Peptides against a protein of PDB entry 2AKA. Designs and how they scored, part 226

Target 1, 299 residues: chain A of PDB entry 2AKA
Amino acid sequence: MEDLIPLVNRLQDAFSAIGQNADLDLPQIAVVGGQSAGKSSVLENFVGRDFLPRGSGIVTRRPLVLQLVNSTTEYAEFLHCKGKKFTDFEEVRLEIEAETDRVTGTNKGISPVPINLRVYSPHVLNLTLVDLPGMTKVPVGDQPPDIEFQIRDMLMQFVTKENCLILAVSPANSDLANSDALKIAKEVDPQGQRTIGVITKLDLMDEGTDARDVLENKLLPLRRGYIGVVNRSQKDIDGKKDITAALAAERKFFLSHPSYRHLADRMGTPYLQKVLNQQLTNHIRDTLPGLRNKLQSQL

## One batch from the design tools (peptide; made by RFdiffusion4, then SolubleMPNN)

Design b2_p30_2_s1 (from b2_p30_2, 17 letters changed)
Fold by OpenDDE base, seed 4:
Structure b2_p30_2_s1 (fold): chain B 299 residues (1-299), chain A 30 residues (1-30)
Amino acid sequence: as target 1 above (299 residues)
Amino acid sequence: AEAAAEAQSIEDVQALFPEIDELVAKLQAE
């Protein structure tokens, strides 16, 4: 089963040239969350590098198909820049920004056209994620007044697909019942069959409060459950705190917290990565026979 | 140019069918 994710990656690459005209329901994980929910930090923690655009408002403005591939070497490749190997992840960030701006312009508009990025690393498991623009209700800066609807329409193109799993990223320091990620997931997956909950910012909850009931899957039950993570703070990011130290701090957080200690072995970024790899692999296995038949009928 | 890109993409997908079929067969045998 080790070759299932790489096979789907090759299918994704092949279909990228057809654009949106291919109504292909490929097995994938779409990452959804409100602005500042911690999506980018979760993805960067998988790679162990800072490589995603940062800023205020909507930072991800095109879908980013992030293909993580376990390898003995560390480098990145873009589908739009075939043959160029990036070893500096700052250059990866700059390329994402440049390619985004090339299509969307400077007005912070969005485009549904994906950027395809493959990252080879010894620190990753095979995993493909589609990072989607952060949900917002209020246009900021030079964004068009209908940006909320544009984002929602873009998200719906992915998350309505039957073979799309949903990684719903929600901050614990906000009302989880009002989480944009969980709301959109509930809209398209009312039975909670395709949704994986990620709870960020557990370290930023008010004193005397915890997300234990959510993490134990008792409050808003999902079939695939919830995984808590602790990302670097903005101060830690600005201070260039290394991701390795952050992962150690995350482990310490769960082990030392009275409400989460009993869950600590099923929490944190490394566990999340393992779960996502397993769930995606199993999902591909279950969908691949039907996908083969569908592909044949569309050619 | 778009039509040519689409045609190439179709060919690239078709080239993967033997591998897909092999994997499906293995999975069904488990």
Scores: peptide ipSAE 0.275, ipTM 0.814, DockQ to the pose 0.787
Fold by OpenDDE base, seed 3:
Structure b2_p30_2_s1 (fold): chain B 299 residues (1-299), chain A 30 residues (1-30)
Amino acid sequence: as target 1 above (299 residues)
Amino acid sequence: AEAAAEAQSIEDVQALFPEIDELVAKLQAE
């Protein structure tokens, strides 16, 4: 079973060469959430490196197919730069920005054409995620006035696919009923069969408030449940706080919090990685018998 | 160039079919 995710990665790479990944119903996990929901921080915490573009407004402007591969070595590779191994993750960030700007221009436009990034690391489980642009209602800079709808249409190309699991990232310090991630997930998955909830910013909730009912799957039930995480603060990111130290602080947060202590073994970034690996592996196993025939019909 | 890339992509996918078939067979035998 350990080879199922790498097999699907090879399929993704093969189809990505023609720019038609959006039309493929491959077993995958699409990451959705509003701007500043903490998506990029969750992904960086999986890798243990700072490598994603950061900034105000729409940062992710193309889908990023992030293929995490457990390996004895640590390096990254882009599908568009075959044979180049990146060991400096700052160079990975710069390459994402450069490749994004090459296609979208400098006007902060978006493109549905994915960037394929593979990260080999001893610190990751095998896991493939599609990071999607953050949902926004307000254009920034030179963005077109209809950018909200362009982003929505791009997300819909992924999340409407039957074999797409949805990682819905919502901040705890905002009204969950107004979560952009959960709204779009409910639109395309009304029975909550394909959606995994991630609750970020649990450490930024107002005093005397907690997300216990959400994390216990009582408020807005999802079949696949919710996992809480504590990302690095913006101050910690700017200060280049070590991600390993941040993961230890996250564990301490859940263990010490009166509302979350009983859930602590089913919370945090390491548990989220494990769950996503298992969910994706099982999903590939369930879809693989039909996948071959479907792929052959699309060739 | 695009047609050549598409043709190579098709070939790359087809090259994975034996491995997929083997894995499916193993999963069905379990």
Scores: peptide ipSAE 0.293, ipTM 0.828, DockQ to the pose 0.760
Fold by OpenDDE base, seed 2:
Structure b2_p30_2_s1 (fold): chain B 299 residues (1-299), chain A 30 residues (1-30)
Amino acid sequence: as target 1 above (299 residues)
Amino acid sequence: AEAAAEAQSIEDVQALFPEIDELVAKLQAE
């Protein structure tokens, strides 16, 4: 079964060249969340590198198809610049920014055209994620006043697909019942069959409060449940705090917290990565028998 | 040139069909 995710990656690459990316119902995981929910930090923690654009407002303005591939070597490749191997992940960040600006222009607009990035690393499991623009109500720069709806429409192109799993990222230090990620997931997946909940910022909750009932799947039940994570603070990111040290701190947080200690082996970024790899592999297996005929009809 | 690139991409997708068929056959045998 190790070849299932790489096979889907090759299909994604081939269809990207045809320009039909938005119409494909390939088995995939779409990442959804509000701005500053911690999506980028989760993805960077999988890779163990700082490689995503950072800043205030809408940072992700195009879908990013992130293909993680377990390898003995560490490097990145973009589909739009074949043959160039990136070993400096700061250059990867700059290429994402440049390629985004090339298509969207100077107005900080959005585009539904994906960027395809493959990362080879000994520190990753085979996993493909589609990072989507963060949901926002506040336009930045020269963005149109309806940017909220443009982002929503873009997300809907992915999350409405039957073969799309949804990674709903919500911060614990906000009202989870009002989470933008959980709201959009509930709209397109009312039975909670395709949604995996991620709860970030558990370390930033008010004293005497916890997310135990959510993490135990008792408050807002999802068939696939919830996984809590602790990301680096913005100060830690700006200070270039090592991701390995942050993962150790995350483990310590769950083990030492009275409300989460009993869940600690089913929490944290490494566990999330394993669960997503397994879920995606199983989902590909279940969809593959019908995939060939569906793909042929879309050519 | 664009039409040629699209045609090549279609061929690249079709070239994956035998591998899909093989994997499906393996999964059905399990």
Scores: peptide ipSAE 0.306, ipTM 0.831, DockQ to the pose 0.732
Fold by OpenDDE base, seed 5:
Structure b2_p30_2_s1 (fold): chain B 299 residues (1-299), chain A 30 residues (1-30)
Amino acid sequence: as target 1 above (299 residues)
Amino acid sequence: AEAAAEAQSIEDVQALFPEIDELVAKLQAE
């Protein structure tokens, strides 16, 4: 089963020139969430590097197919610049920004054309995620007036696919019942069969409040459940706090919190990564018998 | 150029079909 995720990666790469990844019903995990929900921080915590664009407003403006590959070496490669190995993850960030701007222009528009990024690392499990633009309700700056709908339409192209799993990222310091991620997931997956919930910002909840009922899958039940994570604060990011230290702090948070201590072994970024690897592998396995015929019909 | 890229991509996908078939066969044997 070790070759299932790499096989799908090769399929994704091959289809990149035929059309948009959104047109393909490949087994994949789409990452959805509102702006500032903590999606980028979750993905960076998997890699253990700062490599995603940062800023206010729409940061992710194209789908990012992030292919994590366990390897003895650490480097990144883009499909659009084959043969170039990136060992400096700041250069990876700059390349994402440059490639985004090349297609969308300077108007901060969005494009459904994905960027394919492969990261080799000894610190990752094999995992492919499609990071999607953060949902927004209010255009800011030079954004198109209909940007909310453009983003929604883009997300729908991915999350409506039968073989798409949904990683719904929601901040705990906001009303989870009003989570944009959970709303879109419920719209396209009303039975909660394809959705995995991630709850971020658990450390930023008001004193005396907790997300225990959500994390115990009692409030908004998902078949695949919820996993809580604690990301670095913006201060920690700006201060270049080491991700390894942040992961240790996350573990300490769950172990020391009265409401989460009993869940601590099923919380945190390392556990999330394991679950996603397992879920994706199993999903590919279940899809693979019909995959060839489906792919042939889409050529 | 786009047509050539598409044609190549189709070929690249088709080249993976034997690997898919092999993996499917292995999974069915388990």
Scores: peptide ipSAE 0.267, ipTM 0.810, DockQ to the pose 0.825

Design b2_p30_2_s2 (from b2_p30_2, 17 letters changed)
Fold by OpenDDE base, seed 4:
Structure b2_p30_2_s2 (fold): chain B 299 residues (1-299), chain A 30 residues (1-30)
Amino acid sequence: as target 1 above (299 residues)
Amino acid sequence: SEAAARAQSIAEIEALFPEIDALVARLQAE
């Protein structure tokens, strides 16, 4: 069957232009995670480029609709600057920052208005993700005192939608029961039907501990299961460690680890990308029969 | 104008409906 993701992307772009994107129940995957959960690194690893804003606190301050499109060429396009092709992903990062600051100002506030970014690459599968602001409980810097509630309200606009899948990103080196991502997912998806678990920082767990029970879906069962990944460290990012080399190291990590070796073929960033592509495609297929009438009612 | 931009976007969405309908019909036949 033809990939249905590009069709939904066209719908998403058109609805974004009329200001209804946040309220539209299109088949999509919302990415949720606490601050420093490794969310941005997962997305960058799909593209194989550094292109997302980095920093302390909440770096994603507007929803980022990231449309990955498999192509023979590599470039990016923003919906807000049609016709401009970005081949330098540093310029992509700068544009995200500039467009964010244009709307939110300098106070590190948030806006529910999405940024729509399409990335064409030979290294990606067709995949659309909505990157959401990182959950926080404590305002930092110039953030408003109610920033926690603003973020939660924004996230709820996406994750409460029936056609929204939830990519819950949680670090393994923290108590998974206290994962902000899994908590919000459980709140809106109590039966675990829409949630995909991603476990990051498996390489940063304390010696003698592992997340095997989580990854085997035995501790906090999700219907769609868990996928472990190993991202570049902050030191590796600052040192501009090649993402391809990091992906090779990730594969080696799972293959060599006594607790994860048996799961290695169902772990890592490439497998995650494949699973997300398949799940989104299948989800679109399942929801498409009802979509036409729903779309008509929104016009 | 904003109104013109909205009208254009609506037209773009409506132009996708035949494709959606065809895909739905195919999926339902499987």
Scores: peptide ipSAE 0.329, ipTM 0.864, DockQ to the pose 0.693
Fold by OpenDDE base, seed 2:
Structure b2_p30_2_s2 (fold): chain B 299 residues (1-299), chain A 30 residues (1-30)
Amino acid sequence: as target 1 above (299 residues)
Amino acid sequence: SEAAARAQSIAEIEALFPEIDALVARLQAE
């Protein structure tokens, strides 16, 4: 069963090389959420490295196919520069920025053409995620006034696919009923069959409030449920706070919080990674019958 | 050439079909 995700990764790489990425209905997990919802922090916490672009506004401007592979060694590889092994994750960040700018130009526009990044690490489970641009209503720089709709159209190319699971990332310190991630998920998955909820910023909620009802799947029920996480603050990221220390703090948060203590073993980034690995593996298993014939018809 | 690169990628995909078939057969036998 551990070979199912690597097999799909090989298919993704091969189809990317022929320019057919947008039309593939491969079993995958698309990551959706508003700007500053904490998507990048969740992905970096899986790897245990700072490697994603940071800044204000729209940071992710191309889909990032992030292929995590459990390995004894730690390095990254891009599909667009085969044979180059990156061991410095700051160089990985710079390559993402450079490759994004090469395609989108100086106007900070978006492109639907994915960047394919594979990360080998002893700290990861086999897992493939597609990080998508954050939903926004506010253009930045020379972006067109309709950038909101361009982003939505790009997201829809992924999340409307039958074999796409949706990782909906929502901050707890905002009205969850009005979450951009949950809204788009409800639009394309009205029965909540393909959506996994992630609740970030639980540590930033107002005193006397909690997200217990959401995390217990009682308020906005999803078949695949919700997982709460606590990411590093922007100050901690800027100060290069160690991710291992942040994961320990996350564990302590759930164990010590009166509203979440009983859920602590089903919360946090390590548990989320395990659940996503299992969900993706099972989803590949369920979709693999007939996939060969579908793929052949797309060549 | 771009055509040669495409042909190679197609061949790589086709080379995965026996592996997919074997996995499907195994899953159906369970």
Scores: peptide ipSAE 0.341, ipTM 0.870, DockQ to the pose 0.689
Fold by OpenDDE base, seed 5:
Structure b2_p30_2_s2 (fold): chain B 299 residues (1-299), chain A 30 residues (1-30)
Amino acid sequence: as target 1 above (299 residues)
Amino acid sequence: SEAAARAQSIAEIEALFPEIDALVARLQAE
C-alpha cells in the first residue's frame, strides 16, 4: 500500500493543471479551523521546518495542497514552478506569499485555486493535506466585507465531498463547544464519520482546567477520535526554537500532566502524523476500486 | 495554449489508469 498516497498526488497534480481541483472528489484530508487555531503550526511540525506564511488576519488565502513525501533528501517543489527545488524553507514561505498575491492581489482577497506544494523529507510520512483558509467572522484591514462567507463557501467546496476527510483543528484555550472547526465538521459530517479532531494549545489552558473529556472522546464524540498537540508559542517561533526541541517538550507535557498522562502514547504531533498517514492510506484503499470510473466521469 | 495544457493533463491522468487498475487488482487479491 506504499504507493497509494503518491498515486493520488499525481492525480491531484494533473487535475490542478486543468483547474478542477475544487471540484475533484479525490481521497484527501482537508484541514479546517478558525484563524489562529494552530493549523499552520501543526503542518510545520510535520515537516520540522518553518515555511508557512505568518501574520495577523487571513494568512492562508488559497487552498494549500501540502504533499509530504518520505525521501532520503529534503527539498520542496511547487507545481506552478516545476523543476525548481527549494532547500531553503524561507524561500518556500516567500513563494507561497508571492503566488498567493499573484492571484488574489494585495487586497488580501481569497481564491479557491489551490497552491500545490510537495515536500520531500526523511522526517515525514507520506501524507497529503489540504490547508484551507482560517474561518473568520470579522474582516480586517482591506479584506472584503463578505470574507467570512467567501471562506465558508470555499471550505464547503472541499468538506462536502464524500471522499474528503476533515482534520478539525480547535484550540483548547477557547470554548471547544463553539469551535468553528467542529461546527463546520458537524454540519457536513453529522455522524462524525469523516472528521479527525485536533486539539491545540493544551499548554495554554487555565490552571485547573483540562480537555480530558474531549481527548477521551466523551464530550463531542468523533468516530476517528481526537489527538491533542502542543505547538510552539509565538515567542518560541520568533526565537527560532527548534521544532525537535518543541516535540520533546510536547512529549514531556503529556507525560507530566495529570489529566493527560494516561493518554500520552496517543497524543502529540508524531502520533498525529502516523494516524493521518494510516487514515489517508486506508481511505484511498477503500475508494480506489471506484476511483477510475469516477475520474473518467470528471474528464 | 490553455487547450494544449488541458489536453496534456488529461493524457497524464489517462496514463495513470493502468496503474490504478493494477493496484485495485492487487488489493482485491489480498
Scores: peptide ipSAE 0.306, ipTM 0.855, DockQ to the pose 0.763
Fold by OpenDDE base, seed 3:
Structure b2_p30_2_s2 (fold): chain B 299 residues (1-299), chain A 30 residues (1-30)
Amino acid sequence: as target 1 above (299 residues)
Amino acid sequence: SEAAARAQSIAEIEALFPEIDALVARLQAE
């Protein structure tokens, strides 16, 4: 069963090479959330490396198909740079930025054409995620005034697909009722069948407040529930705090917090990674028989 | 060429069909 995700990855790569990936209903997990919701930090915490573009405003400007593969070795490779192995994850970040700018230009525009990145690591479970541009209402720099709608249209190309699971990333220190991630998820998945909630920034909530009701799936119920995580602070990122140390701090946070201690074994980045691996594997299993026939018709 | 790239991708997909079929058969037998 551990081979299901790698098999779908090979299919995804083959279709991506012909630019038709957006039209395929492959079993996948799309990551959605507002700007600064913590999406990039969640993905980097899975890998245990800093490798995603950072900055203010819209950082992700193309879909990033991130294929995590458990391996004895640690390296990355891009579909657009076949044969090149990246062992320095700073070079991975630079390549994402360069490849993004090659297509979108320097005006901070967006493109629906995915970047395919595969990361081999002994520290990851097999998992494929599609990181999507952060939702925003405010254009930055030379972005078109309709950039909000362009991003929305791009997201809709992924999240409307029946075989797309939605990882909705929302910060706990903001009103959950106003979560961009949960709003778009509710629009395309009104019954909450395809949506997994991630609650970030639990460590940044005001004193005397907690997200217990959300994490217990009592406030805005999702069939697949919610998982809380604690990402590195911006100060920790700037200080190059080790992700392994951050994961230990995250575990300590949940265990020591009165509102979350009873949930601690079902919280945090390692548990999230496990759940996503299991959910994706099961989803592939359920969809693969029908997918086989559809794939043949799309050739 | 784009045509050659497409042909290669199709060949890669078709090469996966036996693995997919075997896996589907196994899953249906369980």
Scores: peptide ipSAE 0.301, ipTM 0.851, DockQ to the pose 0.699

Design b2_p30_2_s3 (from b2_p30_2, 17 letters changed)
Fold by OpenDDE base, seed 5:
Parts: C-alpha cells; structure tokens; sequence
Structure b2_p30_2_s3 (fold): chain B 299 residues (1-299), chain A 30 residues (1-30)
C-alpha cells in the first residue's frame, strides 16, 4: 500500500493538463475552512516550514494541491515549472503568489485552476491535500462583490465528489455550531462519512471553556472524528518561532490541560498527519478498482 | 494547444495503467 498515494499524485499531475472542465473524482482530501481558521498553519506544521502566503483577506485564491512525499531529501517542486527544485521555502511562498497572480490578475479574483506543489521531506508522511480558498462573507479591497459565492461554488466542485474526503478546519475560539467548514461539510456529507474535523485555536479559548465535547465526538458527531491542534500564534510566526518548538508546545498543551489530557495521544499535528495518511491510503485502496475502470472509460 | 495538452494527459494516464493494474491485483490478493 506504500505506493498508493504516489500513484494518485501521478494521476493528479497527468490530469492537470485537462484543466478545470475535467470530471475528476480522484481520491483526495479537500481542506475547507473560513478565513483565519488556521488552515495554512496546519499545512505548514506538516512540512515544518513557512511556505504558504500570508496576509489579510483571501490568501489562497486558487486550489493548492499539496503533495507531501516522504524522502531523504528536503525540497519542493511545482508542476508548472518541472525540474526546478526549491530548497528555500520562502521562494516557494513567492512562487505560489506569483503563479496565483499570473492567472487571477491584479483584481485579487479567484481561479479554480489548481497549483500543484510537491514537497519532499524526511519530516512528512505521504499525504496529498487540496487547500481551498477560505470562506468569506465580506469582500475586501478590489475583490468581486460576489466573491463569497465564487468561493463557495469553487469549494462545491471539490467537496461534492464522492471520492473527496473533507478536512473541515474550525477554530475553537468561535462558535463551532456556526463553523463555515462544518456547515459546508454537513451540506454535502449529511451523514458525516467523508468528513474529518480539525479544531484549531484551542489555546485561544476563553478561560473556563473547552472543546472537550466536540473532540470526544459527542456534540457534532463525525464518523471519522475530530482532532485538535495548536498552531503558532501570529506573534510566534512573525517572531520566527521554530515549528519544532511549536509542536513541543502543542504536546505540552494537551498533556497539561485538564479537559484534554486524556485525549492527548489522539491530538496534535503529528497525530493528525498520521491519521490523514492512513485515511487517505485506505480511501485510495477502496476506490482504486473503481477509479481504474472510470479512467479506462475516459480513454 | 488545449486539445494537444489533453491528448498528452490521456497518454500519460494510459501509461500508468500497468502500475494501477499491478496495485489492484496486489490489493485483491490480500
């Protein structure tokens, strides 16, 4: 089963040339969440590098197919510039921004055309995620007035696919019952069969409050459950706090918190990465025979 | 150009079929 995720990565790369009009139902995990839900921080924590665009408003304006590949070496490659190895992850950030702007122009619009980024690292498990634009309610700057609906329509192109798993990222310091991620997941997956919940910002909850009931899968039950994570604060990011130190702090948070200590071995970024690798691998295994037949019919 | 890119993509997918078939066969043997 070790080759299943890399195989699907090669299929994704091949299908990139067909463009947005392709009826692609590849086994994948789409990452959904409101703006500032902590999606980018979760993805960066998997890699252990700062490499995603940051800023106010809509940062992710194209789907980012993030292909993590366990390797003895550390570098990144883009599908749109094959053969160029990026070892500086700041250059990776700049390339994402440049490639986004190349397609969307200067109006900060969105495009459904993915950016394909592969990251080789000894610190990752094989994992492919599709980071989607953060859901927003209010246009900012020069964004189109209907940007909320454009984003929603883009998300729906991914999350409605039967072979798409949904990583629903929700901040704990907001009303989880009103989570945009969980709402869209419930709309397209009403039985909670394809959805994995991620709860961020657990360290930013008001004193005397906790997300225990959610993390124990008692409040808004998902078949695949919930995993809590603690991301770096914006201050920590700006201060260039090391991700390794942040992962240690995350572990300490769960172990020391009265409401979460009993869950600590099933929480945090390393556990999330492991679960996602396993879930994706199993999902590919289950769907691959059907996928093969579908692909044959398209040739 | 778009048609050529699509055709190339289809050929690349077809080239993966032996590996897909091998993996499917392995999974079915488990």
Amino acid sequence: as target 1 above (299 residues)
Amino acid sequence: SAAAAEQQSLQEIEALFPEIDELVAKLQAE
Scores: peptide ipSAE 0.244, ipTM 0.816, DockQ to the pose 0.726
Fold by OpenDDE base, seed 2:
Structure b2_p30_2_s3 (fold): chain B 299 residues (1-299), chain A 30 residues (1-30)
Amino acid sequence: as target 1 above (299 residues)
Amino acid sequence: SAAAAEQQSLQEIEALFPEIDELVAKLQAE
């Protein structure tokens, strides 16, 4: 089973080289959520490095195909600059920014053309995620007034595909019934078959409130359930707080919280990574025969 | 077995890669 995710990665790379003309519904996980929902922090916590663009407003402006590969060495590679190995993850961040600006220009526009990034690390499980632009209602800079709809249309290109799983990221300190991530997921997956819920910012909830009923899958049930996580604060990120220390703090949070203690072994970033690896592997296995036939018919 | 079926499917997809590579090369040459 360990070779299924790397195989799909090779197919993804091949299709990226062919360009947008290959209409293949590849098994994948698309990450969706509102602006500042904590998507980028979840992805960085998987890698254990700061490597994604940061700032106010729309940060992700192109889809990022993030291919995590378990390896004895730690480095990153981009499909658009083959043969260059990045060992400094700040340079990875700068390359994402530069490649984004090269295609979108200086107006902070968006593009549906993916950036393909592979990260080799001893600290990751094999996992491929597609990070999508954060849903927003507020244009920034020279963005057109309809940028909200442009982002939505881009997301729909991914999440409408039958073989796409949806990682819906929602903050706990906001009304979950109004979650942009869960709304878009429900539109394309009304039976909740393809959606995995992630609840962030559990540490930022008002005192005396909790998300227990959500995390127990009792309030808004998804077949694949919900996983709570605690990300680093913006202050911790700016202070370059170690991600390993943040993961220890996350574990402590769940174990010490009266409402979450009984769920603690099914919460947190390491558990989420394991679940996503298993879900993706199983999904690839189930879709592979159909994918083969489709590939053969198109070649 | 489930393991045998998985291995067979993997081999079948891997057999397509030479054809995929050829297609990519043709499109890049146009």
Scores: peptide ipSAE 0.133, ipTM 0.680, DockQ to the pose 0.034
Fold by OpenDDE base, seed 3:
Structure b2_p30_2_s3 (fold): chain B 299 residues (1-299), chain A 30 residues (1-30)
Amino acid sequence: as target 1 above (299 residues)
Amino acid sequence: SAAAAEQQSLQEIEALFPEIDELVAKLQAE
């Protein structure tokens, strides 16, 4: 059963060359959330490296298919640059930026054409995620005035698929009822069958407030529940704080917080990674027979 | 060409079928 995610990765790679019209509903996890919700930080925490574009406004402008592969060695490979192994993750960041700009131009536009990135690491579980552009209402710079709708339409291409799980990333320091991630998830998954909630910025909540009821799945119930995480602060990111140290600080946060201590073993980035690996594996298992039949009908 | 790339991708998918079939068979036997 450990080979299911790598098998689907090979299918994803093969289908990437078949243009956007491949009606293949591959089992996958789409990552959705508002701008600055902490999506990129969650993904970087899985890898243990800084490798995603940073900046103000819309940073992710193309879908990023991130394939994490447990390996004895650490390196990255892009599907658009076959045979090149990246060991410097700053070069990975620069390649994402360059490849994004090559397709979208300099106007900060978006494209639905994915970037496929595979990361081999001894520090990851096998996991495939699709990082999607952050939802926004306000165009920045030279972005088209309808950028909000363009992003929404792009997201809908992924999250409407039946075999797509939704990782809904919401900040705890904002009104959860107004979460862009949970709103879009509720629109396409009204019964909460495909949605996994991630609550970020738990360390930035106002004094005397907590997200306990959310994390206990009591406020806005999802079948797959919620997992809280504590990402590095922007100051920590800018200061290049070590991710391993940040993960230790996250563990300490949950263990020491009166409202979260009892949940601490079911919180944090390492637990999230484990849960996502298990859920994706199980989801592939459940969908693989149907996928096989669909593939056979298209050949 | 785009058509050649598509054909290559289809061949790569077909090459995975034996492994898919084995996994499906294992899942059905459990």
Scores: peptide ipSAE 0.253, ipTM 0.823, DockQ to the pose 0.734
Fold by OpenDDE base, seed 4:
Structure b2_p30_2_s3 (fold): chain B 299 residues (1-299), chain A 30 residues (1-30)
Amino acid sequence: as target 1 above (299 residues)
Amino acid sequence: SAAAAEQQSLQEIEALFPEIDELVAKLQAE
């Protein structure tokens, strides 16, 4: 089982070089959510490093194929600069920004061409995610007025594929029924078979409110359920609060909260990472025979 | 060239087939 994700990673790397027209329905997890939903923070919490671009508006402007690989060493590698090992995760952030700007220009445009980033770490489980641009209705800067539709079209290229699992990231302090992530997931997965819900910002809910019904899978049921997480606040990020300390605070939050205490062992970033590893592994197992046959027919 | 890159990628995929076949066989035997 442990070798399935690395094998698919090698396939993914090989297909990335063939270009966009490889209609390969690879088993993958696409991360979707509105702007500021907390997607990047979830991914950084898996790695335990700050390495993703941050800012206002659309931060992710190209798909980021994030391949997490459990290793005794900690470093990152990009597919576009093979052989360069990054040990400073700030340099990883800068490379993502530079490579994004190289393709999209300075106008904050988007490109469907993925960035492939592999992170080796002793702190990660084997996991591959495709971070997609945040859904937005408001162009920023000199973005085209149709940027919302461009983003949606880009997302649809991933999430419409049958072998794509959807990590739908929604903030708890917003109306979940109006979650862009859950809306797009429902459009392409009406039965909720491929969607995993992540609820962020549980610590930012109004006093006397909770997302218990959502987290218990009672409000908007998904077959794969919901996992709540507590990310660092923007203030904590700006203050360079350690992710390890944030994970401890997250655990404390769930254990101490009256509405979530009974769910605490099925909540938080470490549990999410474990679930995603298992879900992806199982999904690869189920899809690999069919994928093999499709590949053979294309060669 | 783009064509050369594509051909190389196809060769890399083909090189993975034995491993895929082994894994598929293992998964079907469980």
Scores: peptide ipSAE 0.257, ipTM 0.823, DockQ to the pose 0.753

